# Peptides against a protein of PDB entry 3V4L: the designs that were tried, part 72

Target 1, 386 residues: chain A of PDB entry 3V4L
Amino acid sequence: GQPLAKDKVALLIGNMSYWEHPKLKAPLVDVYELTNLLRQLDFKVVSLLDLTEYEMCNAVDEFLLLLDKGVYGLLYYAGHGYENFGNSFMVPVDAPNPYRSENCLCVQNILKLMQEKETGLNVFLLDMCRKRNDYDDTIPILDALKVTANIVFGYATCQGAEAFEIQHSGLANGIFMKFLKDRLLEDKKITVLLDEVAEDMGKCHLTKGRQALEIRSSLSEKRALTDPVQGAPCSAEALVRNLQWAKAHELPESMCLKFQCGVHIQLGFAAEFSNVMIIYTSIVHKPPEIIMCDAYVTDFPLDLDIDPKHANKGTPEETGSYLVSKDLPKHCLYTRLSSLQKLKEHLIFTVCLSYQYSGLEDTVEEKQEVNVGKPLIAKLDMHRGL

## One batch from the design tools (peptide; made by RFdiffusion4, then SolubleMPNN)

Design b1_p12_8_s4 (from b1_p12_8, 8 letters changed)
Fold by OpenDDE base, seed 2:
Structure b1_p12_8_s4 (fold): chain B 386 residues (1-386), chain A 12 residues (1-12)
Amino acid sequence: as target 1 above (386 residues)
Amino acid sequence: DVPVPGQIVLEE
C-alpha cells in the first residue's frame, strides 16, 4: 500500500540580516515559496526569518514538540553555515565574528532528538555553506545516532564547498530553491526527487564547477513528501499538535474602529511568515465636513524594535513586504512587524487619527489603544522554557 | 584575515 504519514510538520528558517556577517537576500523568497509548496503538500509549516541563537533553539524545541511516532519532520535552513568533522552548523543572526560551535545550532543534535520522537521520516534541506570553519577547533562529542533508515539530507552544496545566491535586480530564489520548487510537488520517493533536482542544478552554467547538490540518505522505504496524512486526529496528542500549530498561525481578526469625529477605520492583519505580520489601516467612512484624514499606528512594544520611519507606508513594498502585496487591500497605510518572536506580552499599540475640518486650519488628533493579544508565533510562548 | 565561511552573493 502507499505509505501514510501520521502527520507532516516542517520548520523553515531563513537568516539574512546578520549583525557581524554579510547580509543575504535569497532566504526571504526561498522560505516563502517553500512554505506555500509544503502547505499544498498538507504540511504544518512554521516559517521564521532572522533568528538569534536563543530564538533558533526555541524554534527547534517547539518543532520537536510537534513531532511524534510516524510523523514526517522536515527542517529547511537558508543562511550562513559551516561543516566541521561531518557536523553541520546553522549560524544565527547574532553570531559573533568569528563564530564557533557554541554560537551555532548543530543539525546532527536536532536529528538525534528527532530520532527519540520515533519519526516516520526526517528530511533536512540545508541551503548553507559546508566549508570548514578554521576558527572552530571544537570536536562535538555526539552520541551515536540510532539506525532508523528514514533520514534524508539535501545539501545545497558539496562538502567543503560554498553555497551561492544569485543577485538579480529584483526578488530571486537562491540556486537550490530555484530548482527544488519546480519538482517539490512530484509524487516521487524524496531521494529520487532530490536526484532530479541535482541533475537540473548541474545544467546551470552559473553553478557548474562551483556548487552541486549532495544527497545523503539512509531511507530504505519509498517515502514521498506527497504521502497522505493518516485521517482525522484520533489521539489526544494529535489534537494537541493540531491546536498548537493552529495557535501559531492565528491572525488577529479585522477590526472596525469608530472615532468621535464620525470617521471609521478598518484595521487589518496579514501574515507574511510565522514571525512577520503586516498591519494595515484604511478609512472606510469619512463625514463630508472632514476634508483630510490619515490613520497611523504607533506606540508599539519596545521588544519589537519598530522604527517609526519604516511604519505607516503608502505601499507594502516601502515596508519591505514584496511577497504578500498582491493579497493586501489597496489604498491603506502599511506597517511590517518582522520580529514577533520577541513579543513577550500582548501586542498593544495606538491607532492615531489625524484629521482636518473644512474651514479650520488646525489638524485634530484622536487616539485609540488596540490590544490584539499574541499574534502568530507569539502564542507559542517561546520564552517560557527559561 | 581568512573570511568566515558563509553564503556568497554572486553578481550577474
Scores: peptide ipSAE 0.056, ipTM 0.727, DockQ to the pose 0.379
Fold by OpenDDE base, seed 4:
Structure b1_p12_8_s4 (fold): chain B 386 residues (1-386), chain A 12 residues (1-12)
Amino acid sequence: as target 1 above (386 residues)
Amino acid sequence: DVPVPGQIVLEE
């Protein structure tokens, strides 16, 4: 019969805003596009940008809680990385220069933990360099992996080689994602799909002789990303997984705020990623005696590290939100919260209405505090280990 | 800068 997944879960990490290393651009687009494709494949997709070591560890731990017997697990990583002794290391954004294995997440350790969950399929898509780090002399003594015959690695580059992104003037995919996205929805064995992606990459003049996809697999069954989720009544574990997933993706409801002056503000929320939310404000009603009126968001929790210079922008793009701008209402003020994983408490902030009456030179301000609870990934309490 | 392995941005 056709293989069935008990469920399908993906963790996508895109690290680009490194503190001590060159900044990347491709991970933003690649994580977003891959998220949308995997959702069409009925994956539960946690998508996270710009994680510290601690935040990456917690994201992996939460991902492992979603895994169970016969679940398909997919880990995608785009960012800096290295490979020492056949072990792949994902580099967090806070990694020192030079970084070592102690500052990084070992993919083979994650695979070991996934094998303990008795997963139906383990897919790793690693869009990172595989060059040896000569500053890391650590020989990891990894425990022997179990023979599960359900493992696929797609490496964006060959062993000992670099992975490249192309600096375009706009939003562009990384080289791997550019070819992967065109085939990802195909009903093919995942190793066959990746082999076709490798052939397509091999035709690219930019990567020819510089970057080639490597497929490493131990996959005895014809498993595909298109394999249907088993529709049997959810086990208690499947219900818990669905609830955990739903919690991590619940947006705050849109609100209509009413001010004493008679102005009405629509406050709305949009998810860009599991840890990135756009807040937008619009004036939906204004008394005719009010000539000027603006609604700003302010007083965010300090844990979010919101720069006021990037808040309350006239376009989503001015906040750094290029991907969801088409789905947002126009003529708002926009604020991008890019670090929801850092939120320990409820998201409480102030909506400040600044307005002017006809024939008065002075501006008047009214303020309302808004509590939206824990949005998106902030519901998982990823901080419980500090 | 210490040459650390990482993704390389190619300029067009």
Scores: peptide ipSAE 0.061, ipTM 0.738, DockQ to the pose 0.360
Fold by OpenDDE base, seed 3:
Structure b1_p12_8_s4 (fold): chain B 386 residues (1-386), chain A 12 residues (1-12)
Amino acid sequence: as target 1 above (386 residues)
Amino acid sequence: DVPVPGQIVLEE
């Protein structure tokens, strides 16, 4: 019979906005496109951008809570990384220069923990460099991995080589994701799918002799990302898993704010990633005596590091939101909250209506405080332990 | 800047 997954869970991390390292661009598009593809494959996807070491550890811990016997686990990482002694290290955005293993997440440690969960399939897609870090001489003494025969690594590059993104005038995928996305929905054994991706990538003139996909697998069974989720009545554990995933994807409800002047504002929310939300405001009703009015969002929690200069933009693109802008209402003011993982408390902010009456020179302001609770990933309390 | 291992942007 076709293999069945008990469930399918993916954690996707894209690190771009490094503090002490070169900034990347491809992980934005790569995580977004992979999220949409894995959702079509019935994966429960958590997608996170620009995580610190602590935030990455917590994201992995929350991912591991979603794993259980016969669950398919997929970890995708796009960002800076290195490989020492066959151990892959994912580099957080706050990693010092130079970074060491103590500042980074070891993929083999995550694999060990996934093996303890008795997962049905463990897939690692590592879109990072695999060069040795000469500033880290630590030899991790890892315990011997269990023989689970369910592990697949897709490395975007060969051992000791670099992974590349292509500088385009616009948004573009990294080279690995460019080829992976075209095949990811195919009903094939995951190792066969990745081999076909390797062949396609090998035809790319830009990476020829610079980057090649490496597949490392112990997968003894014909398992595919297309394998159906077991439709059996949810065990208590499956219910808990579904609830935990649902928490990370719950948007605030759209609000209609009414101001004393008679202006009505629609306040709406859209998810770009599990930790990235767009707030948008639109004037839905204006009294005729009001000639101009704008609805600004302000007074965000300090933990979110919202620069007011990047808030209240006339387009989603001006906020740095290029991916979801098609699905957003037009003629709004847009604000992108890119660090929802940093939110310790409820998202409370002010909606400020600035308006002018016909025949008055002075602008009037009215303010309303809005509490939207904990949106998206902020419901997981990824700060538990600070 | 010390060159650290990381993704490299290729120019076309």
Scores: peptide ipSAE 0.043, ipTM 0.723, DockQ to the pose 0.366
Fold by OpenDDE base, seed 5:
Parts: sequence; C-alpha cells; structure tokens
Structure b1_p12_8_s4 (fold): chain B 386 residues (1-386), chain A 12 residues (1-12)
Amino acid sequence: as target 1 above (386 residues)
Amino acid sequence: DVPVPGQIVLEE
C-alpha cells in the first residue's frame, strides 16, 4: 500500500542576525518559502528566525514533543555551521567568536532523540557550512544511533566545504533552496527528489566546483513528503499534537477600539513566522470635526526589545517585512514584533490616538491598553527555566 | 575577526 504518515511536523530555523559573526540574508526568504511549500504538503510547520542557543534548545524540545511513532519529522536549518568528526553543529545567533560545540546544537543529538520517538521518517535539511572548526578540539561522545532505516540528510554542501549565499540587491533564495523549492512538491521518494535537486544544483555555474549537495540516507522504504497523513486523529496523542500545534499558530483576534472622541480604530494581527508578528492599525471611523488623527502602538513589554524608530511605519517594508506585505491591509500603520519567543508574559501594549479638532491648535491624546494574551510561539513558554 | 567556518557571502 502507499506509506501513510501518522502526522507530519517540521521545525524550520533561519539564523541571520548574528552578534559576533557575519550577518546573512538568504535564511529569511528560504524559511518563508519552505514554510509555504511544507504547508501545501500538510506539514505542521514551526518557523523561527534568529534564535539564541537557549531558544534553539527549547524550539527543538517543543518539536520533539510533537513527534511520535510513525510521525514524519523534518528539521530545516539555514545559518552558520560546521562539521567536526562527522557531527554537524548549528550555530545560534548569540554564539561567541570563535564558537565551540558547547555554544552550538549538535544535529546527531537531535537525531538520537527523534529515534527514541519511533518516527516514521527523519529528514534533515542543513543549509550551512561543513568546514572543520579548528577552534573546537572537542570530540563529542555520542551514544550509538539505533538502526531505524528512516533517516535522510540533505546537506547544502559536501563534507569539508562551504555553503554560499549570493548577495543580491533584493530578496533572493540561498543556492540550496533555489533548487529545492522547484521539486519539493513532487510525489517522489525523498532521496530521489534530493538527487534531482543535486543534479539541478550541479548545472549552476556559480556553485560548480564550490558547492555540491550531499545526500546521506538509510531510508529503506519508499517514503515521500507527499505521503498522506493517516485520517481523523483517533489517538489521544494526535489530539494533543493538533492542540499544541494550534496554540503555536493562534493569532490574536482583530479588534475594533472605540475612543471617547468617536474615532474607531481597527487593530489587526498577521503572522510572518511563528516568532514574527505584524500589528497593524487603521482608522475606520473619524468624526468630521476631527481634522488630523493618528493611531500609534507603544509601551510594549521590555522583553521584546522594540525600537520605537521601527514601529508605526506607513508600509510593511519599512518595518523589515517584505514577504507578507501583499496579504496585509493597505493604508495602515505597521509594527513588526520579531522576537515573540522572548515574551514571558501576556502581550500588553498601548494604542495611543493623537488627534486635532477643527479650530483648535492643540493635539489631544487618548490611550487604551490592549491585552492580546500570548500570540503564536509565545504560547509554548520557550523561556521556562530563566 | 577570527575566521570561523560559516556561510560565505558571494558578491555578484
């Protein structure tokens, strides 16, 4: 019969805004496009940008809670990385220079934990360098992996080589994602799909002799990313997984705020990623006696590190949101919250209405506090233990 | 800056 997945779960991490290392750009577009493709494949997708070591550990732990017997697990990582002694290390944004294994996440440790869940398929897509780090002399003593015959690694580069990002003037994919995205929806065994991606990448003149896709697999069965999810969640574990997934993707409801002056504000929310939300405000009703009227969001929780200079922009692009701008309402003020994983408490903020009456020179202000609870990934309490 | 292994940005 056709293989069935009990469920399909993906964790996508894109690290770009490194503190002590060169900044990247491609992971933004790559995580976004891969998220949309995996959703079309009925994956439950957690998409996260710019994680610290602690935040990456918690994201992996939450991903492992969604895994169970016969579930398909996919981990994608785009960012800095290295490979020592056949162990792949993902570099968090807060990693020191030089970084070592104690500052990084070992992919083979994650694989061990996925094998303990008796997963139906384990896919790792690693868009990172595989050079040796000569500043890390540690040999990780890894426990022996189980023989599960359900593992696929797609490495964006070969052993001991670099992965490249091409600096474009605009939004562009990394080299691996550029070729992967064109084939990802094909109903093929995942190792056959990745082999075709390797052939397509091998035709690229920019990467020829510099970067080549490596496929490492033990996959004995014909499993594809297109494999259907087993029908209605009949198990208690499937219900828990669906509820936990739904919690991590629940946006706040759109609100209509009414001010004493008779102005009505629409407050709306959009997800760019699981840890990135856009707030937008629009004036939906204004009395004719009010000649000027602006609605600002302010007083965000300190944990979010919101610079007021980047808040309340006339376009999504001015906030650094280039991907979802087409799906947003026009003629709003936009604010991008890029670090929802840092939220310890409820998202409480102020909507400030500044307005002027006809024939009065003085501006009047009215304020309303808004509590929207824990949006998106903030429901998973990824800061438990600080 | 200590050269650590990482993604290389190619300028076009």
Scores: peptide ipSAE 0.047, ipTM 0.727, DockQ to the pose 0.356

## One batch from the design tools (peptide; made by RFdiffusion4, then SolubleMPNN)

Design b2_p13_1_s1 (from b2_p13_1, 7 letters changed)
Fold by OpenDDE base, seed 4:
Structure b2_p13_1_s1 (fold): chain B 386 residues (1-386), chain A 13 residues (1-13)
Amino acid sequence: as target 1 above (386 residues)
Amino acid sequence: APAPPTAGVIELE
């Protein structure tokens, strides 16, 4: 019969905004596009940008809680990385220069933990460098992996090689995602799909002799990303998994704020990623006596590290939101919250209305505090030590 | 010392 997944879960991490290392651009687009494709494949997707070591550990731990017997697990990582002694290390954004294994997440350790969950399929898509880090002399004594015959690695590059992004005018995919996205929806065994992606990449003149996809697999069954989720009555564990995932993706409801002056503001929320939310404000009603009126958001929790210079922009793009701008209402003020994983408490902020009456030179301000609870990934309380 | 291995950038002119 066709293989069935008990469920399908993906964690996608894109690290770009490194503190001590060159900044990347491709992970933004790659995580976003892969999220949309995996959602079409009925994956429960957690998509995270710019994680610290601690935040990456917690994201992996939360991902492992979503895994169980016969679940398909997919981990995608785009960012800096290295490979020492056949171990792949994902580099967090806060990694020191030089970084070592103690500052990084070992993919083979994650695989070990996934094997303990008795997963139906383990897919790793690693869009990172595989060069040796000569500053890390640590020989990881990893325990022997179990022989589960359900493992697939897609490495964006060969051992000892770099992965590349293409910097052109605008947003572009990384080389791996550029070819992967065109085939990802195909009903093929995942190793066959990746082999076709490798052939497509090998035809590209930009990558020829610079980057080649490597497939490492121990996959005894014909498993595909298209394999249907088992429609049997949800086990208690499947219900918990569905609830956990739903919590991580629940947006605040849009609000209509009414000010004493008779101005009405629409406050709305959009998800760009599981840890990235856009707040937008629009004036939906203004008394004719009010000639000028602006509605801005302020007084955010300090844990979010919001630069006021990037808040209350006239376009989503001026906030750094290029991907969801088409799905946002026009003529708003936009604020991008890019670090929702840092939020320990409820998201409380102020909506400030600044306005002027006809024939009065003085600007009047009215303020309303808004509590939207814990949006998106902030519901997982990732900062609570497991 | 060589920098730790980072993702490469291909600038297209």
Scores: peptide ipSAE 0.246, ipTM 0.837, DockQ to the pose 0.836
Fold by OpenDDE base, seed 3:
Structure b2_p13_1_s1 (fold): chain B 386 residues (1-386), chain A 13 residues (1-13)
Amino acid sequence: as target 1 above (386 residues)
Amino acid sequence: APAPPTAGVIELE
């Protein structure tokens, strides 16, 4: 019979904005495109950009809470990384220079924890370097893994090699995602799908002698990412899992703000990632006596590290939002909240209306405080360990 | 000191 997944859950992490290391660009596009593909495959996807060590640990812990017997778990990581003694280390954005295993997340430790959940399939897609870190002399003594025969690793590169991104005049995928995305929806055993991706990558002139996909698998069954989820959730645990995932994807409702001057503003919200939200404001009604007006968002929680210079832009692209801009209303002011995982409290901010009356030289301001609760990933309280 | 391993960049000419 066709294999069934009890559920399908994916955690995607893209680290780009390193503090002490070279910045990356590809993880932005890679996480976004993979999120959309995995959603078409009925995965519950949590997509996170630019996580610290602590935030990565919490994201993994929350992901592990979504795992249970017969659930398909997929972990994707794009960012800096290394491999020592066959252990893969994902590098957080706050990792020191040089980083060590104590500053990084060991993928094999995550695999051990996934095996304790009795998952139906464990897929790791590691779009990171696999070079040895000579600054880390730690020999991890890992306990022997259980023989679960359900593990697949897709490494973007071979052992001891680098993974590459393509820098061109625009946003581009990393090399691995460029080929993976074209096949990910195929109804094939995941190891066969990855083998075809390896062949496609091997034909590319850019990657010849630089990067090659490595597949490591113990998968004894014909499992595919296309495998259907079993019907209605039959357990309390399945209901809890669905609720946890739903919380991480709940946007604030769009609001119509009314100012005393008679200006009406539409305040809207869009998710770019589970931790990245675009706020947009538009003037939906203006009295004729008001010649000009703008609706600025300000006074954000300090935990979000919002630079006002990057807020209230005339285009989504000016905020660094290149991926969702087509789905946003036009003629707004846009603000990108890129660190929703840092939000401890409710998202409270001020909408400031600046306007001018016909025949008055002075601008008038009206302010309205807005509380939108905890948007997206902020509902999971990724700070519960502080 | 050699930098720790980082993702490579392919510049397209």
Scores: peptide ipSAE 0.222, ipTM 0.827, DockQ to the pose 0.827
Fold by OpenDDE base, seed 5:
Structure b2_p13_1_s1 (fold): chain B 386 residues (1-386), chain A 13 residues (1-13)
Amino acid sequence: as target 1 above (386 residues)
Amino acid sequence: APAPPTAGVIELE
């Protein structure tokens, strides 16, 4: 019969805004496009940008809690990385210069933990460099891996090589995602799909002789990303997994705020990623005696590190939101919260209405505090060890 | 000392 997945779960991490290393651009688009494709494949997707070491560890731990016998697990990483002694290291945004194994996440350690879950398929898509780090002389003592026939690695590059992004005016994919996205929805064995992606990438004149896809597989079964999820979750574990995923994707409800002057504001929320939310405000009713009015959001929790210079913009793009702008309402003020994983408390902020009456020179202000609870990934309390 | 390994950038002219 056709193989069935018990469930399908993906963790996607894109690191770009490094503190002590060159900034990247491709991971933004790559994580977003891959998220949308995996959702069409009935994956439960957590998508995270710009994680510290501690935040990456917690994201992996929460992902491992969603894994169980016969579940399909997919880990995607785009960012800086290296390979020493056949061990792949993902570099967090807070990694020192130079970084070492103690500052990074070892993919083979994650694989060991996934094998303990008896997963039906383990897919690693590693869009990072595989060069040796000469500052790290540590030989990781990897505990013995279980012998399993359910592992697939797609490395964006070959051993000892770099992975490349194209920096031009605007947003572009990394080389790996550019070709992966065109085939990801095909009903093929995952190793056959990745082999076709390798052939397509091998035709690219920009990366010919610089980057080549490497496939490592123990997969003896015909498993595809298109394999259907087993019907209604009858197990307690499947119910817990569905609830945990739903918790990480719950947006605040849209609100209609009413001010004493008779102005009504719509406050809305949109997810760009599991840790990135857009707040938007619009004036939906204004009394005729009010000639000018604007609705600003302010007084955010300090843990979010919101620069007021990037808040309350006339377009989503001015906040750094280039991907979801087409799906947002027009004629709002927009604010991008890019670090929801840092939120220790409820998201409480102020909506400030500034307005002017006809025939008065002075501006009047009214304020309302808004509590929207813990949005998206902030419900997982990824900060609890700090 | 050589910088640690970083993702390569292809600048298109």
Scores: peptide ipSAE 0.254, ipTM 0.838, DockQ to the pose 0.857
Fold by OpenDDE base, seed 2:
Structure b2_p13_1_s1 (fold): chain B 386 residues (1-386), chain A 13 residues (1-13)
Amino acid sequence: as target 1 above (386 residues)
Amino acid sequence: APAPPTAGVIELE
């Protein structure tokens, strides 16, 4: 019979806005496109951009809580990284220059913890450099891994090589995701699928002699990302996992706000990633006596580090949102909340209505406070130090 | 010393 997954869970991390290192662009598009493909494959996907060391540790811990016996686990990482002594290190956005193993997440440590969960399949897709870091002389003493015949590594590049993004006149994928996305939905053993991606990448003239996909696998069974999830969650643990995932993906409901002047606004919410949300406002009713009317959002929690200069834009693209703009309503003001993982409390903010009456020169303002609770990833309380 | 390893960029002309 076809293999069955008990469930399918993916964590996708894209680091691009480094503090002390060159900024990247591809992780934005790569994480978004991979999220949509893995959702079509019935994966429970958590997608996170621009994580600090602490936030990456917590994201991995929350991912490990979703893993159990016979669950398929997939970790994707796009960003800076290195490989020392056969250990792969993912670099957080707050990593110092130079960074060391003490500032980074070791993928082989995550694999050890996944093996303790008795997972059905462990897939690592590592879109990062594999060069040696000469500033890190630390030899990690890793405990011996269990011998499990269920591990697959897809490295975007060979050992000692760089991974590359293509900068063109717009948003572009990294080289690895460019070829992976065309094959990912195929009903093939995951190692066969990755071998076909390696052949497609090997035809690319831009990466010949610079980047080649490496596959490392112990996978003895014919397992695919297309393998169906075993029927309705009957266990208490499967119900808890489904509820935890649902909490991390629940948007605030759209609101109709009514002001004393008789103006009505629609306040809406859209998810770009598990930690990135767009707020949009539109005027849905205006009395004829009001000649000009704008609805701004302001007074956000300080933990979100929102620059007012980037809030209340006439287009999603002016906020830095290029991916979901087609699915958003037109003729709004848009605000992109990045870093929802930093939100400790409820998302409380002010909606400010500025308007003018016909025949009055002075602008009038009305304000309403809005509490939308904890949106998306903020429901997982990633800030609870255990 | 060389900078720590970072992802490469291919600019398409």
Scores: peptide ipSAE 0.249, ipTM 0.837, DockQ to the pose 0.817

